# Ledger of designs, part 32: peptides against a protein of PDB entry 1BH9

Target 1, 89 residues: chain A of PDB entry 1BH9
Amino acid sequence: FSEEQLNRYEMYRRSAFPKAAIKRLIQSITGTSVSQNVVIAMSGISKVFVGEVVEEALDVCEKWGEMPPLQPKHMREAVRRLKSKGQIP

## One batch from the design tools (peptide; aimed at target 1 G51 M75)

Design b2_p23_8_s1 (made by RFdiffusion4, then SolubleMPNN; from b2_p23_8, 13 letters changed)
Fold by OpenDDE base, seed 5:
Order: sequence, then structure tokens, then C-alpha cells
Structure b2_p23_8_s1 (fold): chain B 89 residues (1-89), chain A 23 residues (1-23)
Amino acid sequence: as target 1 above (89 residues)
Amino acid sequence: DALAEAQAELARATAAIVEGLSA
């Protein structure tokens, strides 16, 4: 792995969704309180989800012969492709 | 609105992650 890849990984590893925001979102949708473990689990799943979308978006960017940073069009196309592949709902 | 505010915060967090992975 290149130093750049390691740096990106480290930044991603340290990234996290605010627990309070996750909790508020879930409770707003479910209408009931949620445990700390549910918040932690959902935070992790969300992070993985974002990672998968970004990975696809980077592939889209490359296939279109473009250079980073990612643009909204890359993200939109990534989601479309992942849905088409059945990898996301 | 709690939901809207939570969504806004999560959107900002998502953008930060995307920026980091895109660099």
C-alpha cells in the first residue's frame, strides 16, 4: 500500500458519525428509545455503507477518465450502480 | 426540528468521510 492509501485509511478509520445524531435519527423514525449498542451498531453500519458508496464512486470517477475529488455526479452514479447490482436497496 | 437537524449533522459527517477517502 502507498502512503497515500494508508493516510486515507487512517482518516477513514478515525471518522465516525455523532452518536447523538444517530440516536435522534433512529428514535425519530422508530418513535421509541434505542440502546447505546444499537446506536453503536448503526453507526458502524452507516460508516461501512458510506465506504462502499465511495469505493464505487471512485471507480466511476476512474472509468469516466476523471480525477478526484469526487463530485456529486460520481456519488449519484455510484448509488445507481450499486442499486442496479443489488448491493444496496 | 430534531429529525432535520440530525440529518444535517449526519450529512456533514458523511461529507467529511467522502472528502477524506476522495483525497
Scores: peptide ipSAE 0.587, ipTM 0.897, DockQ to the pose 0.823
OpenDDE base, seeds 1, 2, 3, 4: peptide ipSAE 0.586, 0.587, 0.586, 0.581; ipTM 0.897, 0.897, 0.897, 0.896

Design b2_p23_8_s2 (made by RFdiffusion4, then SolubleMPNN; from b2_p23_8, 15 letters changed)
Fold by OpenDDE base, seed 5:
Structure b2_p23_8_s2 (fold): chain B 89 residues (1-89), chain A 23 residues (1-23)
Amino acid sequence: as target 1 above (89 residues)
Amino acid sequence: SELEEALRELEEATERIISGLSS
C-alpha cells in the first residue's frame, strides 16, 4: 500500500457511527428497545455499506477523469451503478 | 425531533467517513 492508502485506511478504521445515534434511529423505526449487540452489528454493517459506496464513487471519479474529493455527482452515480449491478437494493 | 437529531448525527458521521476515504 502507498502512504496515501495507509493514511486513508487508518482514518476509515478509526471512524465509526455513534452508537447512541444508531440505537435511537433503530428504536425510532422498530418502536422498541434494541440490544447492544444489534447496535454494534448495525454500526458495522453501515460502515461497510458506506465504504462500498465510496469505493464505487472513487471508481466513477477516476473513470470520469476527475480527482478527489468526491462530489455529490460521484455518489449519485455510484449508487446508480451499484443498484444496476444488484449490489444494493 | 429525536429522529431528526439522530439522522443529523449519522449524516455528519457519514460525511466524515466519505471525506477520509476520498483523501
Scores: peptide ipSAE 0.486, ipTM 0.874, DockQ to the pose 0.824
OpenDDE base, seeds 1, 2, 3, 4: peptide ipSAE 0.483, 0.481, 0.482, 0.485; ipTM 0.872, 0.872, 0.873, 0.874

Design b2_p23_8_s3 (made by RFdiffusion4, then SolubleMPNN; from b2_p23_8, 13 letters changed)
Fold by OpenDDE base, seed 3:
Structure b2_p23_8_s3 (fold): chain B 89 residues (1-89), chain A 23 residues (1-23)
Amino acid sequence: as target 1 above (89 residues)
Amino acid sequence: SALEEALAELERARAEIIAGYSA
């Protein structure tokens, strides 16, 4: 890791989705109440997923000869690339 | 909880893999 990469990871590690928000979102989709463990699991999965999308977006930004901060176009392209790689549906 | 600890371990493993590719 470069110092910059380490710093990004530390920021990622410290970030988290609020449990209440995740619970609310899941329940809005499933139409039923969910357990604490489901919220914890989904929070972790979501965090990893977002991290992977952001890393792909940073790669897109660099390959396009641009610099951060990331823009919506980078995020859209990142999702497209991850889909093409079969990493997300 | 055990689940939270397991997720934390997965995050550490992910970071180590990334470090191996881009150190």
Scores: peptide ipSAE 0.026, ipTM 0.488, DockQ to the pose 0.048
OpenDDE base, seeds 1, 2, 4, 5: peptide ipSAE 0.023, 0.024, 0.023, 0.024; ipTM 0.481, 0.490, 0.469, 0.505

Design b2_p23_8_s4 (made by RFdiffusion4, then SolubleMPNN; from b2_p23_8, 15 letters changed)
Fold by OpenDDE base, seed 2:
Structure b2_p23_8_s4 (fold): chain B 89 residues (1-89), chain A 23 residues (1-23)
Amino acid sequence: as target 1 above (89 residues)
Amino acid sequence: SELEEALKELEEAKKKIIEGYSK
């Protein structure tokens, strides 16, 4: 893989959602408390999900012949494509 | 359990994204 891909991966690897924020979000939806392990699992899943969307958006940006940084239109198109591929419900 | 299912999904997703980055 390219240097750019490696750099993106490293930045992605270092990123994470705050556990407290994830916990609050889940609890606001479920209406009940959740365990620490559930928070950890959900934070990881969320991170991967965002990573997949961003990667798809980068592909969209490139295919459209545009330069970074990513824009909302790239993110929206990425989500649309991932849905069509069955990667997002 | 729900936790086991979530962890399994996470593992599968991580595998896919890593494979994508290696290309």
Scores: peptide ipSAE 0.028, ipTM 0.486, DockQ to the pose 0.052
OpenDDE base, seeds 1, 3, 4, 5: peptide ipSAE 0.024, 0.019, 0.020, 0.026; ipTM 0.477, 0.422, 0.453, 0.478

## One batch from the design tools (peptide; aimed at target 1 N7 Y12 L70)

Design b2_p24_3 (made by RFdiffusion4)
Pose (drawn by RFdiffusion4):
Structure b2_p24_3 (pose): chain A 89 residues (1-89), chain P 24 residues (1-24)
Amino acid sequence: as target 1 above (89 residues)
Amino acid sequence: ELMEELERQLKIGGALMEAEEALE
């Protein structure tokens, strides 16, 4: 395997949102504070969402005959398709 | 199946590395 496959996996394995921002974002909407579990669960779900968007946009970039890095036009287009499939809110 | 899942995770990981480099 390549150094890249390994490094791509390591990033995937450990990429995560900072808990401090997830918490401040959530508690600044409920007004009430929130639990350690809620922040973790919200980070896990949001990582999946990011995953679906980047996976879907990579597909659009692939089909439009283009190469990475993903451009803004790919992200927005991917979002439209995911909403049609009704798989993302 | 395990290899397909690994390739999926590698593509996402690649996109995250490119996002990290853009942020730097």

Design b2_p24_3_s1 (made by RFdiffusion4, then SolubleMPNN; from b2_p24_3, 15 letters changed)
Fold by OpenDDE base, seed 3:
Structure b2_p24_3_s1 (fold): chain B 89 residues (1-89), chain A 24 residues (1-24)
Amino acid sequence: as target 1 above (89 residues)
Amino acid sequence: MEEEERRRRERVGAALLLAAEAAA
C-alpha cells in the first residue's frame, strides 16, 4: 500500500456513521423499529459502500487529469461507472 | 524533524490499523 492509501484508510477508520442517525434513517424507510445489531450491520455495509465509491471517484479524478479534492462530478461519474461494471445496483 | 516524526507516526498508525483489520 502507498502512503496515500494508508493515510486514507486511517481517516476512513476514524470516520463513523452515528448509530442514532442510521437507526432513524432505516426506520424512516422500513416504518418499524430495528435492533442494534441491524444498525451495526447496516453501518458497516454503508461504510464499505462509501469507501468503494470514493476509490472509484479518485480514479475518475485522475483519469480526467484533475487534482483533489473530489468534486460532486467525480462522485456522480464514479457511481455511473460502478453501475456499468455491475458492482452496485 | 517534527514534521518527519509526525508523518512517520501517521504511517505506523495506519499500518497497525490495517494489520488489526486483517487479523479480525
Scores: peptide ipSAE 0.056, ipTM 0.598, DockQ to the pose 0.048
OpenDDE base, seeds 1, 2, 4, 5: peptide ipSAE 0.040, 0.042, 0.051, 0.031; ipTM 0.542, 0.585, 0.594, 0.512

Design b2_p24_3_s2 (made by RFdiffusion4, then SolubleMPNN; from b2_p24_3, 15 letters changed)
Fold by OpenDDE base, seed 2:
Structure b2_p24_3_s2 (fold): chain B 89 residues (1-89), chain A 24 residues (1-24)
Amino acid sequence: as target 1 above (89 residues)
Amino acid sequence: AEEERRRREERVGAALLEAAKAAE
């Protein structure tokens, strides 16, 4: 590891949605309270999902010949492409 | 596969790091 590689890795590993926000979102959909374990599971799934979108957005950014930081337009295009490929609904 | 996963995580992490810096 270089220090930079470690920092990038740790940034991803430590990134997370606030539990309260996830819980609130789930409850708004289900209409009932959810357990802590459900929140944890959904937090993990959400993180992986966002990671996949970000990865696709990076590809978009590169294909457009642009440089980071990622912009909303890259994220929107990433979602369109992932939907087109059937990787997200 | 594990190395590939790690590489993806680092790549995403880099994007997050840059986004965080840009937001400052």
Scores: peptide ipSAE 0.557, ipTM 0.893, DockQ to the pose 0.843
OpenDDE base, seeds 1, 3, 4, 5: peptide ipSAE 0.551, 0.545, 0.545, 0.552; ipTM 0.892, 0.889, 0.890, 0.892

Design b2_p24_3_s3 (made by RFdiffusion4, then SolubleMPNN; from b2_p24_3, 13 letters changed)
Fold by OpenDDE base, seed 4:
Structure b2_p24_3_s3 (fold): chain B 89 residues (1-89), chain A 24 residues (1-24)
Amino acid sequence: as target 1 above (89 residues)
Amino acid sequence: MEEEERERKERVGAALLEARRARE
Protein backbone atom coordinates (compact mmCIF):
# COMPACT_ATOMS: atom_id res chain seq x y z
CA PHE B 1 0.00 0.00 0.00
CA SER B 2 1.13 3.51 -0.77
CA GLU B 3 1.30 6.14 1.95
CA GLU B 4 -1.61 7.88 0.27
CA GLN B 5 -3.73 4.75 0.41
CA LEU B 6 -2.89 4.21 4.07
CA ASN B 7 -3.77 7.79 4.92
CA ARG B 8 -7.12 7.53 3.15
CA TYR B 9 -7.78 4.27 4.92
CA GLU B 10 -7.06 5.91 8.25
CA MET B 11 -9.59 8.63 7.52
CA TYR B 12 -12.20 6.06 6.55
CA ARG B 13 -11.44 4.13 9.72
CA ARG B 14 -12.02 7.28 11.76
CA SER B 15 -15.34 7.86 10.05
CA ALA B 16 -16.49 4.31 10.73
CA PHE B 17 -18.98 3.82 13.53
CA PRO B 18 -19.02 0.86 15.90
CA LYS B 19 -22.02 -1.37 15.30
CA ALA B 20 -23.03 -1.19 18.94
CA ALA B 21 -23.09 2.60 18.90
CA ILE B 22 -25.14 2.72 15.71
CA LYS B 23 -27.56 0.15 17.07
CA ARG B 24 -28.04 2.11 20.28
CA LEU B 25 -28.56 5.34 18.39
CA ILE B 26 -31.13 3.88 16.00
CA GLN B 27 -33.00 2.20 18.81
CA SER B 28 -33.06 5.43 20.81
CA ILE B 29 -34.73 7.11 17.85
CA THR B 30 -37.13 4.37 16.77
CA GLY B 31 -38.00 3.17 20.24
CA THR B 32 -37.72 -0.44 19.11
CA SER B 33 -35.08 -3.07 18.41
CA VAL B 34 -33.35 -3.15 15.03
CA SER B 35 -31.84 -6.01 13.06
CA GLN B 36 -28.19 -6.50 12.26
CA ASN B 37 -28.89 -5.76 8.61
CA VAL B 38 -30.36 -2.38 9.51
CA VAL B 39 -27.28 -1.58 11.57
CA ILE B 40 -25.01 -2.57 8.68
CA ALA B 41 -26.99 -0.50 6.20
CA MET B 42 -27.09 2.56 8.43
CA SER B 43 -23.39 2.21 9.20
CA GLY B 44 -22.61 2.21 5.49
CA ILE B 45 -24.85 5.17 4.75
CA SER B 46 -23.37 7.08 7.67
CA LYS B 47 -19.84 6.37 6.51
CA VAL B 48 -20.64 7.65 3.02
CA PHE B 49 -22.29 10.73 4.48
CA VAL B 50 -19.32 11.54 6.70
CA GLY B 51 -17.01 10.98 3.76
CA GLU B 52 -18.92 13.49 1.66
CA VAL B 53 -18.85 16.06 4.46
CA VAL B 54 -15.12 15.56 4.97
CA GLU B 55 -14.44 15.87 1.25
CA GLU B 56 -16.36 19.13 1.16
CA ALA B 57 -14.56 20.33 4.29
CA LEU B 58 -11.21 19.58 2.66
CA ASP B 59 -12.31 21.65 -0.32
CA VAL B 60 -13.25 24.49 2.04
CA CYS B 61 -9.91 24.22 3.81
CA GLU B 62 -8.06 24.33 0.50
CA LYS B 63 -10.11 27.22 -0.88
CA TRP B 64 -9.41 29.22 2.27
CA GLY B 65 -5.70 28.60 1.82
CA GLU B 66 -5.44 26.66 5.05
CA MET B 67 -3.85 23.34 5.94
CA PRO B 68 -5.25 20.40 7.92
CA PRO B 69 -6.23 19.35 10.45
CA LEU B 70 -9.79 20.32 9.64
CA GLN B 71 -11.33 22.71 12.12
CA PRO B 72 -14.93 23.20 13.21
CA LYS B 73 -15.23 26.20 10.91
CA HIS B 74 -14.41 24.02 7.90
CA MET B 75 -17.02 21.46 8.91
CA ARG B 76 -19.69 24.11 9.44
CA GLU B 77 -18.98 25.67 6.08
CA ALA B 78 -18.94 22.26 4.40
CA VAL B 79 -22.39 21.44 5.75
CA ARG B 80 -23.68 24.82 4.65
CA ARG B 81 -22.35 24.32 1.14
CA LEU B 82 -23.70 20.79 0.83
CA LYS B 83 -27.13 21.99 1.92
CA SER B 84 -27.06 24.82 -0.60
CA LYS B 85 -26.12 22.33 -3.33
CA GLY B 86 -28.93 20.02 -2.29
CA GLN B 87 -26.49 17.23 -1.49
CA ILE B 88 -27.77 16.92 2.06
CA PRO B 89 -31.09 17.93 3.63
CA MET A 1 2.08 12.69 22.95
CA GLU A 2 -0.27 15.53 22.07
CA GLU A 3 2.31 16.99 19.74
CA GLU A 4 2.87 13.64 18.04
CA GLU A 5 -0.86 13.20 17.49
CA ARG A 6 -1.14 16.71 16.07
CA GLU A 7 1.72 16.04 13.67
CA ARG A 8 0.11 12.78 12.58
CA LYS A 9 -3.19 14.52 11.87
CA GLU A 10 -1.41 17.20 9.89
CA ARG A 11 0.42 14.59 7.79
CA VAL A 12 -2.77 12.69 7.02
CA GLY A 13 -4.62 15.87 6.17
CA ALA A 14 -1.83 17.15 3.96
CA ALA A 15 -1.73 13.86 2.07
CA LEU A 16 -5.47 14.01 1.47
CA LEU A 17 -5.24 17.53 0.10
CA GLU A 18 -2.39 16.55 -2.19
CA ALA A 19 -4.31 13.52 -3.40
CA ARG A 20 -7.28 15.73 -4.25
CA ARG A 21 -5.09 18.16 -6.16
CA ALA A 22 -3.45 15.32 -8.06
CA ARG A 23 -6.85 14.16 -9.32
CA GLU A 24 -7.78 17.62 -10.61
Scores: peptide ipSAE 0.101, ipTM 0.618, DockQ to the pose 0.047
OpenDDE base, seeds 1, 2, 3, 5: peptide ipSAE 0.071, 0.092, 0.053, 0.089; ipTM 0.569, 0.603, 0.562, 0.603

Design b2_p24_3_s4 (made by RFdiffusion4, then SolubleMPNN; from b2_p24_3, 13 letters changed)
Fold by OpenDDE base, seed 2:
Structure b2_p24_3_s4 (fold): chain B 89 residues (1-89), chain A 24 residues (1-24)
Amino acid sequence: as target 1 above (89 residues)
Amino acid sequence: AEEEERRRKERVGGALLEAKKARE
């Protein structure tokens, strides 16, 4: 693999939401403190979810004949399409 | 399947890199 490919892969691998932010968000919903394991699990699920949206957004960008970087309009359309497909609520 | 998953992650990672460069 090229250095560029590796860099892209590593960018994904290293990407993560701040644990503190995830914890605060969960607690704002549950109203009670959450365990570290819950934060880890939710962080992982969130990463996968965002990844799926980004993938769809890239498809949108390509279909519209546009080039990266992704813009908010691509993300919005991606969400709409994923909802239409029943892939996200 | 494993290679496909890697390619998928690479693709997403590429988008993240572009986004990062754009805001620098």
Scores: peptide ipSAE 0.665, ipTM 0.923, DockQ to the pose 0.854
OpenDDE base, seeds 1, 3, 4, 5: peptide ipSAE 0.664, 0.664, 0.661, 0.665; ipTM 0.923, 0.923, 0.922, 0.923

Design b2_p24_4 (made by RFdiffusion4)
Pose (drawn by RFdiffusion4):
Structure b2_p24_4 (pose): chain A 89 residues (1-89), chain P 24 residues (1-24)
Amino acid sequence: as target 1 above (89 residues)
Amino acid sequence: SEEQLTMMDYAFAMFAHAKRAEED
């Protein structure tokens, strides 16, 4: 395999949101503070959401006869399709 | 920079694939 497949996987494996921002974002909405578990769970769910959007936008870029990197028009279009399939909020 | 962004795009797309594999 290529250095890239390996490096693409490593990024996938360890990419994660900083807990501090996830927490401040959530607690600045509940007013109350929140738990370690809630932050981790929210990070895991958001990582999946990001995954679905990039995976869907890569498909649009592919079908529009274009090549990566993903452009803004791909992200928004992907969002519209995911909402139609009703798979993202 | 474009190569890094492309790499990132594919890396992030694997999250959806992994989630579907776990559901299966």

Design b2_p24_4_s1 (made by RFdiffusion4, then SolubleMPNN; from b2_p24_4, 18 letters changed)
Fold by OpenDDE base, seed 2:
Structure b2_p24_4_s1 (fold): chain B 89 residues (1-89), chain A 24 residues (1-24)
Amino acid sequence: as target 1 above (89 residues)
Amino acid sequence: EEEEKALLDEALALHAREAKEKLA
């Protein structure tokens, strides 16, 4: 790993969705209260999802011959590619 | 946070398995 990759990984590890925000979002969809464990699980799954999209976006950025930081166009293209691959719905 | 990490790891493992299954 390059230093940049290590730094990115460390930042990713330290990042997290606020539990309160996740809880509110889930409850807005389900219409009922959810347990703390559900919030934790969904936070983890969401983090995995974001990580996958960011990884794909970095690949897009590189393939386009561009340099970081990632731009919205990279994220949009990443999502499109992941959908095409059937990795996300 | 340890519990969150464990659940994250489980989610990653599940994701990896699903990805493998799609490629098979």
Scores: peptide ipSAE 0.035, ipTM 0.478, DockQ to the pose 0.063
OpenDDE base, seeds 1, 3, 4, 5: peptide ipSAE 0.032, 0.025, 0.025, 0.029; ipTM 0.482, 0.482, 0.475, 0.485

Design b2_p24_4_s2 (made by RFdiffusion4, then SolubleMPNN; from b2_p24_4, 15 letters changed)
Fold by OpenDDE base, seed 5:
Structure b2_p24_4_s2 (fold): chain B 89 residues (1-89), chain A 24 residues (1-24)
Amino acid sequence: as target 1 above (89 residues)
Amino acid sequence: REEEETLRDYALALHAKEAREKLA
């Protein structure tokens, strides 16, 4: 594990979606209020999802012989690959 | 608070990994 990877992991670990934003988003879709636990769960799932996409995007970037930072093209390709692998719908 | 949420994230990640492995 490189220093860069450790730093990225630390930043990821410390990151979190704002509860209010997640709550509003869910409620905009469901049309009804949601509990705090639902917000926490959805926030966690979302964080994990983003982490998986970013990890795949970093792999794409490397395989294309490019260097960080990640660009939109890496993220788009990552999503395509994850869908192809059946890891995301 | 933040620590608890982080632990939940890790638990979810582990669960997702296990699910993928079972389907492979």
Scores: peptide ipSAE 0.038, ipTM 0.498, DockQ to the pose 0.075
OpenDDE base, seeds 1, 2, 3, 4: peptide ipSAE 0.038, 0.037, 0.035, 0.030; ipTM 0.501, 0.515, 0.504, 0.491

Design b2_p24_4_s3 (made by RFdiffusion4, then SolubleMPNN; from b2_p24_4, 15 letters changed)
Fold by OpenDDE base, seed 4:
Structure b2_p24_4_s3 (fold): chain B 89 residues (1-89), chain A 24 residues (1-24)
Amino acid sequence: as target 1 above (89 residues)
Amino acid sequence: MEKEKTLLDYALALHAKAAREKLE
């Protein structure tokens, strides 16, 4: 593994959605209060989702013969491909 | 040429290493 890859993973590993922000977002959608466990679960699921999208975007970038950093076009194509695969709704 | 390793590959490698060390 390159230092760049290690650093990217470390940044991902250490990243987290602010609980308060997630709580507010969920409540804005549901119209009612949510438990701390729901916030934790949703935060985790969201992080995994972001990770999968980024990995797909990196694959897109590579297949297009380009190098990081990722650009909006890679992210858009990644989402399209994941939807096509049925990996995301 | 081998496929470029992903962030998930690194994660798996780390967890595998940790698991082995725990068994020692």
Scores: peptide ipSAE 0.073, ipTM 0.525, DockQ to the pose 0.075
OpenDDE base, seeds 1, 2, 3, 5: peptide ipSAE 0.066, 0.068, 0.068, 0.038; ipTM 0.561, 0.569, 0.571, 0.526

Design b2_p24_4_s4 (made by RFdiffusion4, then SolubleMPNN; from b2_p24_4, 14 letters changed)
Fold by OpenDDE base, seed 5:
Structure b2_p24_4_s4 (fold): chain B 89 residues (1-89), chain A 24 residues (1-24)
Amino acid sequence: as target 1 above (89 residues)
Amino acid sequence: EEKEQTLRDYALAEHARAAKAAEA
C-alpha cells in the first residue's frame, strides 16, 4: 500500500456513525425498540457498506482519468456498478 | 466496543486485500 492508502484507511477506521442517530433510524423503520447490540451491529454494517461504495467510487474516478476528491458522479456510477455486480441491492 | 472494532477490522482487511489485488 502507498502512504496515501494507509492514511485513508486509518481515517476510515477511526470514523463512526453516531449511535443515537442509528438507533433512531432503525426504530423509525421497525416501529419497535432496538438493543444496544443491534445498534452496534448495524453501525458496523453501515460502515462496511460505505467503505465498499467509496472503494468502488475511487476506482471509477481513476478509470475516468480523474483525481480525488470524489464527486457525486463517481458515487452514482459506483452504486450502479455495485448493483450490476450484485454486491448491493 | 468489541463488536464495532471487529467489524472495522474486517472492513480494513477487506479493503487491504482489494487494494493489494488492484496493485498486482
Scores: peptide ipSAE 0.071, ipTM 0.584, DockQ to the pose 0.082
OpenDDE base, seeds 1, 2, 3, 4: peptide ipSAE 0.032, 0.043, 0.062, 0.054; ipTM 0.530, 0.504, 0.539, 0.606; seed 3 fails the geometry check

Design b2_p24_5 (made by RFdiffusion4)
Pose (drawn by RFdiffusion4):
Structure b2_p24_5 (pose): chain A 89 residues (1-89), chain P 24 residues (1-24)
Amino acid sequence: as target 1 above (89 residues)
Amino acid sequence: SEELEELAEAFTMAAELALELIAE
């Protein structure tokens, strides 16, 4: 396999949101503070959401006869499709 | 590498949407 497949995987494997921002974002909405578990769970769910959007946008870029990197028009279009399939909020 | 930079840009763009969704 290529250095890139390996490096793409490593990034996938360890990419994660900083807990500090996830927490401040959540607690700045509940007013109350929140737990370590809530922040981790929210990070896990958000990483899946990011995954679905990039995966879906990559499909649009592919079908529009274009190549990566993903452009803004791909993200927004992907979002519209995911909402239609009703798979993302 | 170029492929990792493209991927990082894609994740940043999608992460912004996740943050907006959580804020709602």

Design b2_p24_5_s1 (made by RFdiffusion4, then SolubleMPNN; from b2_p24_5, 11 letters changed)
Fold by OpenDDE base, seed 3:
Structure b2_p24_5_s1 (fold): chain B 89 residues (1-89), chain A 24 residues (1-24)
Amino acid sequence: as target 1 above (89 residues)
Amino acid sequence: SEELEALQQALAMASELAFESLRK
């Protein structure tokens, strides 16, 4: 990996969803309480998903000739592109 | 530190979009 890739990975690794927030969000969807292990599993899956969205957003930012940091418009466009590619529902 | 904060913000932003999509 390039230094840039390693740097992004380290930043990505150090970032995290607040556990309590994830728990509340899951419970709001399922309508029932969830275990700590479920929260951990969902956090991991979600983090991978977000990582892919961020990667796409960085590509959008670059293609638009803009510089970081990422803005909401980049994230929204990333989601649209991933949907069009069939990478997300 | 600055990049970490940016990623954390992006993570939060992406999470909102992701879960909003799941609710549809």
Scores: peptide ipSAE 0.069, ipTM 0.583, DockQ to the pose 0.470
OpenDDE base, seeds 1, 2, 4, 5: peptide ipSAE 0.046, 0.045, 0.061, 0.053; ipTM 0.533, 0.544, 0.577, 0.539; seed 5 fails the geometry check

Design b2_p24_5_s2 (made by RFdiffusion4, then SolubleMPNN; from b2_p24_5, 10 letters changed)
Fold by OpenDDE base, seed 4:
Structure b2_p24_5_s2 (fold): chain B 89 residues (1-89), chain A 24 residues (1-24)
Amino acid sequence: as target 1 above (89 residues)
Amino acid sequence: SEELKQLEEALRMAGELAFELLRK
């Protein structure tokens, strides 16, 4: 990746998941301090996870013949489906 | 959407790169 591509990634990452918040969350879970790169990596993974849930939810919404914005019922069904597929624990 | 899929792929790749950097 070019530096520009990484910067764009950081822009999207930061807009959705503030670095400080992610860092605190990770440290709360692990019980230890984490590096900037760990925060970046986990932020990306987390955003992908959220994206996959949203994508599934949009599919649910469409299959139910409904239109955005997504509702909690779509999100719940999405998670259920992803678990059923073994895509999330 | 196609845009979301593209973003997810980009984020995945960026995440993998980050882990590679961590290991160095």
Scores: peptide ipSAE 0.042, ipTM 0.515, DockQ to the pose 0.060
OpenDDE base, seeds 1, 2, 3, 5: peptide ipSAE 0.024, 0.031, 0.029, 0.042; ipTM 0.505, 0.519, 0.469, 0.563

Design b2_p24_5_s3 (made by RFdiffusion4, then SolubleMPNN; from b2_p24_5, 10 letters changed)
Fold by OpenDDE base, seed 5:
Structure b2_p24_5_s3 (fold): chain B 89 residues (1-89), chain A 24 residues (1-24)
Amino acid sequence: as target 1 above (89 residues)
Amino acid sequence: SEELEALKQALEMASELAFELLRR
């Protein structure tokens, strides 16, 4: 891994979704309130999901012969590919 | 799927952060 990749990983490691935003999102889906522990768990799951999508998007970018930074088109294609593989619902 | 849409919303919230990280 390059120094740049390491730097990005460190920033990713330190990042987190705001708890309030996750709580609101879950409640908008379930229609009921959720506990703090559920918010923490979903925050972690969401972070992993974002990481997986970004990883796929980087692969898309490379396969298209393009250079970073990622663009929305890479992210959309990444999601499409992950869906086709059955990796995400 | 519905589950994907929920996660996609989370991705949208983090989109600006994600792009910033990838530019570093």
Scores: peptide ipSAE 0.045, ipTM 0.545, DockQ to the pose 0.067
OpenDDE base, seeds 1, 2, 3, 4: peptide ipSAE 0.024, 0.040, 0.042, 0.024; ipTM 0.500, 0.539, 0.547, 0.507; seed 3 fails the geometry check

Design b2_p24_5_s4 (made by RFdiffusion4, then SolubleMPNN; from b2_p24_5, 11 letters changed)
Fold by OpenDDE base, seed 4:
Structure b2_p24_5_s4 (fold): chain B 89 residues (1-89), chain A 24 residues (1-24)
Amino acid sequence: as target 1 above (89 residues)
Amino acid sequence: SEELEALQQALEMAGKLAFELLRQ
């Protein structure tokens, strides 16, 4: 791992979805209350998914010869590429 | 840090995209 990779990982590790927002979202879908453990599990799964999208978006940004921060266009292109690669539906 | 805040923003953006994908 390079120092840059470690720095990016540290930033990713410290980032998170607000638990309250995740709980509200899940409850809006299920129609019932959910436990704290369910929120934690879903938050983790979502973060992993987002991490994969962000990683692809950073690659898109670089390949387009652009500099961070990421923009919506990078995120949308990342999703398109991940779909084409079969990494996401 | 500024970098952390930028990533948080990207994370939020990606979350919205994920929700859209799940609805398809």
Scores: peptide ipSAE 0.050, ipTM 0.566, DockQ to the pose 0.471
OpenDDE base, seeds 1, 2, 3, 5: peptide ipSAE 0.025, 0.024, 0.025, 0.024; ipTM 0.500, 0.488, 0.492, 0.495; seed 3 fails the geometry check

Design b2_p24_6 (made by RFdiffusion4)
Pose (drawn by RFdiffusion4):
Structure b2_p24_6 (pose): chain A 89 residues (1-89), chain P 24 residues (1-24)
Amino acid sequence: as target 1 above (89 residues)
Amino acid sequence: SEDLENLAEAFSMAADLALEMIAE
């Protein structure tokens, strides 16, 4: 396999949101503070959401006869499709 | 590498949407 497959995987494996921002964002909505578990769970769910959007946008870029990197028009279009399939809020 | 930069840009744009979704 290529250095890139390996490096793409490593990034996938360890990419994660900083807990500090996830927490401040959530507690700045509940007013109350929140737990370690809530932040981690929210990070996990958000990583899956990011995964579905990039995966879906990559498909649009592929079908529009274009190549990566993903452009803004791909992200928004992907969002529209995911909402239609009703798979993302 | 260019592949990882492209991926990082894709994740950054999608991460903004995730943060906006959490804020809602």

Design b2_p24_6_s1 (made by RFdiffusion4, then SolubleMPNN; from b2_p24_6, 13 letters changed)
Fold by OpenDDE base, seed 2:
Structure b2_p24_6_s1 (fold): chain B 89 residues (1-89), chain A 24 residues (1-24)
Amino acid sequence: as target 1 above (89 residues)
Amino acid sequence: SEELEALRQALEMASKLAFELLRK
């Protein structure tokens, strides 16, 4: 790992998950201010989660013999499957 | 999706880096 890698990740992350929005969300839950690194960590976790759900949804779409774009039913099924696999609560 | 999986792995690594920073 390197600071450069982190920086690139931060730039990419910020476009998808605005830092301010994530920060506000975390603080609304914890009731206290959070550091930049906490925001980055939580944003990364969230990004990974979204990626995993989308990947699973694409798999669902394919297995159902359907073509993109993804539909809500694919996303719902993806979440169900990930829960079944114990990947998410 | 290979591309999506690659992206996920990269993001996961970045997340791990973030946690390492948090532990410091």
Scores: peptide ipSAE 0.039, ipTM 0.521, DockQ to the pose 0.063
OpenDDE base, seeds 1, 3, 4, 5: peptide ipSAE 0.031, 0.026, 0.026, 0.038; ipTM 0.515, 0.495, 0.492, 0.515

Design b2_p24_6_s2 (made by RFdiffusion4, then SolubleMPNN; from b2_p24_6, 13 letters changed)
Fold by OpenDDE base, seed 4:
Structure b2_p24_6_s2 (fold): chain B 89 residues (1-89), chain A 24 residues (1-24)
Amino acid sequence: as target 1 above (89 residues)
Amino acid sequence: SEELEALEQALRMAGELAFEQLRK
């Protein structure tokens, strides 16, 4: 890793979705209360997904000959590409 | 730092997209 790559990874590793926010969001979708274990599981899955999208977006940014920071156009294109590859539904 | 701010912004965007998918 370059120092820049390592720094980005560390920032990602330290990041987390607030449990309360995730709980509220899930409950708004399911219409019922959920356990802490469900919140923890969903938080972990979501973080992995976000990481994959960001990684793809960085690749898009590079392929377009652009430099960070990422912009909405990179994120949108990343999602399209991941769907095309079958990596996300 | 600017790099941290950029990553935080990207994470927010990705998170929003992720949960939009969950709601479908």
Scores: peptide ipSAE 0.046, ipTM 0.543, DockQ to the pose 0.709
OpenDDE base, seeds 1, 2, 3, 5: peptide ipSAE 0.045, 0.027, 0.029, 0.033; ipTM 0.543, 0.457, 0.466, 0.515

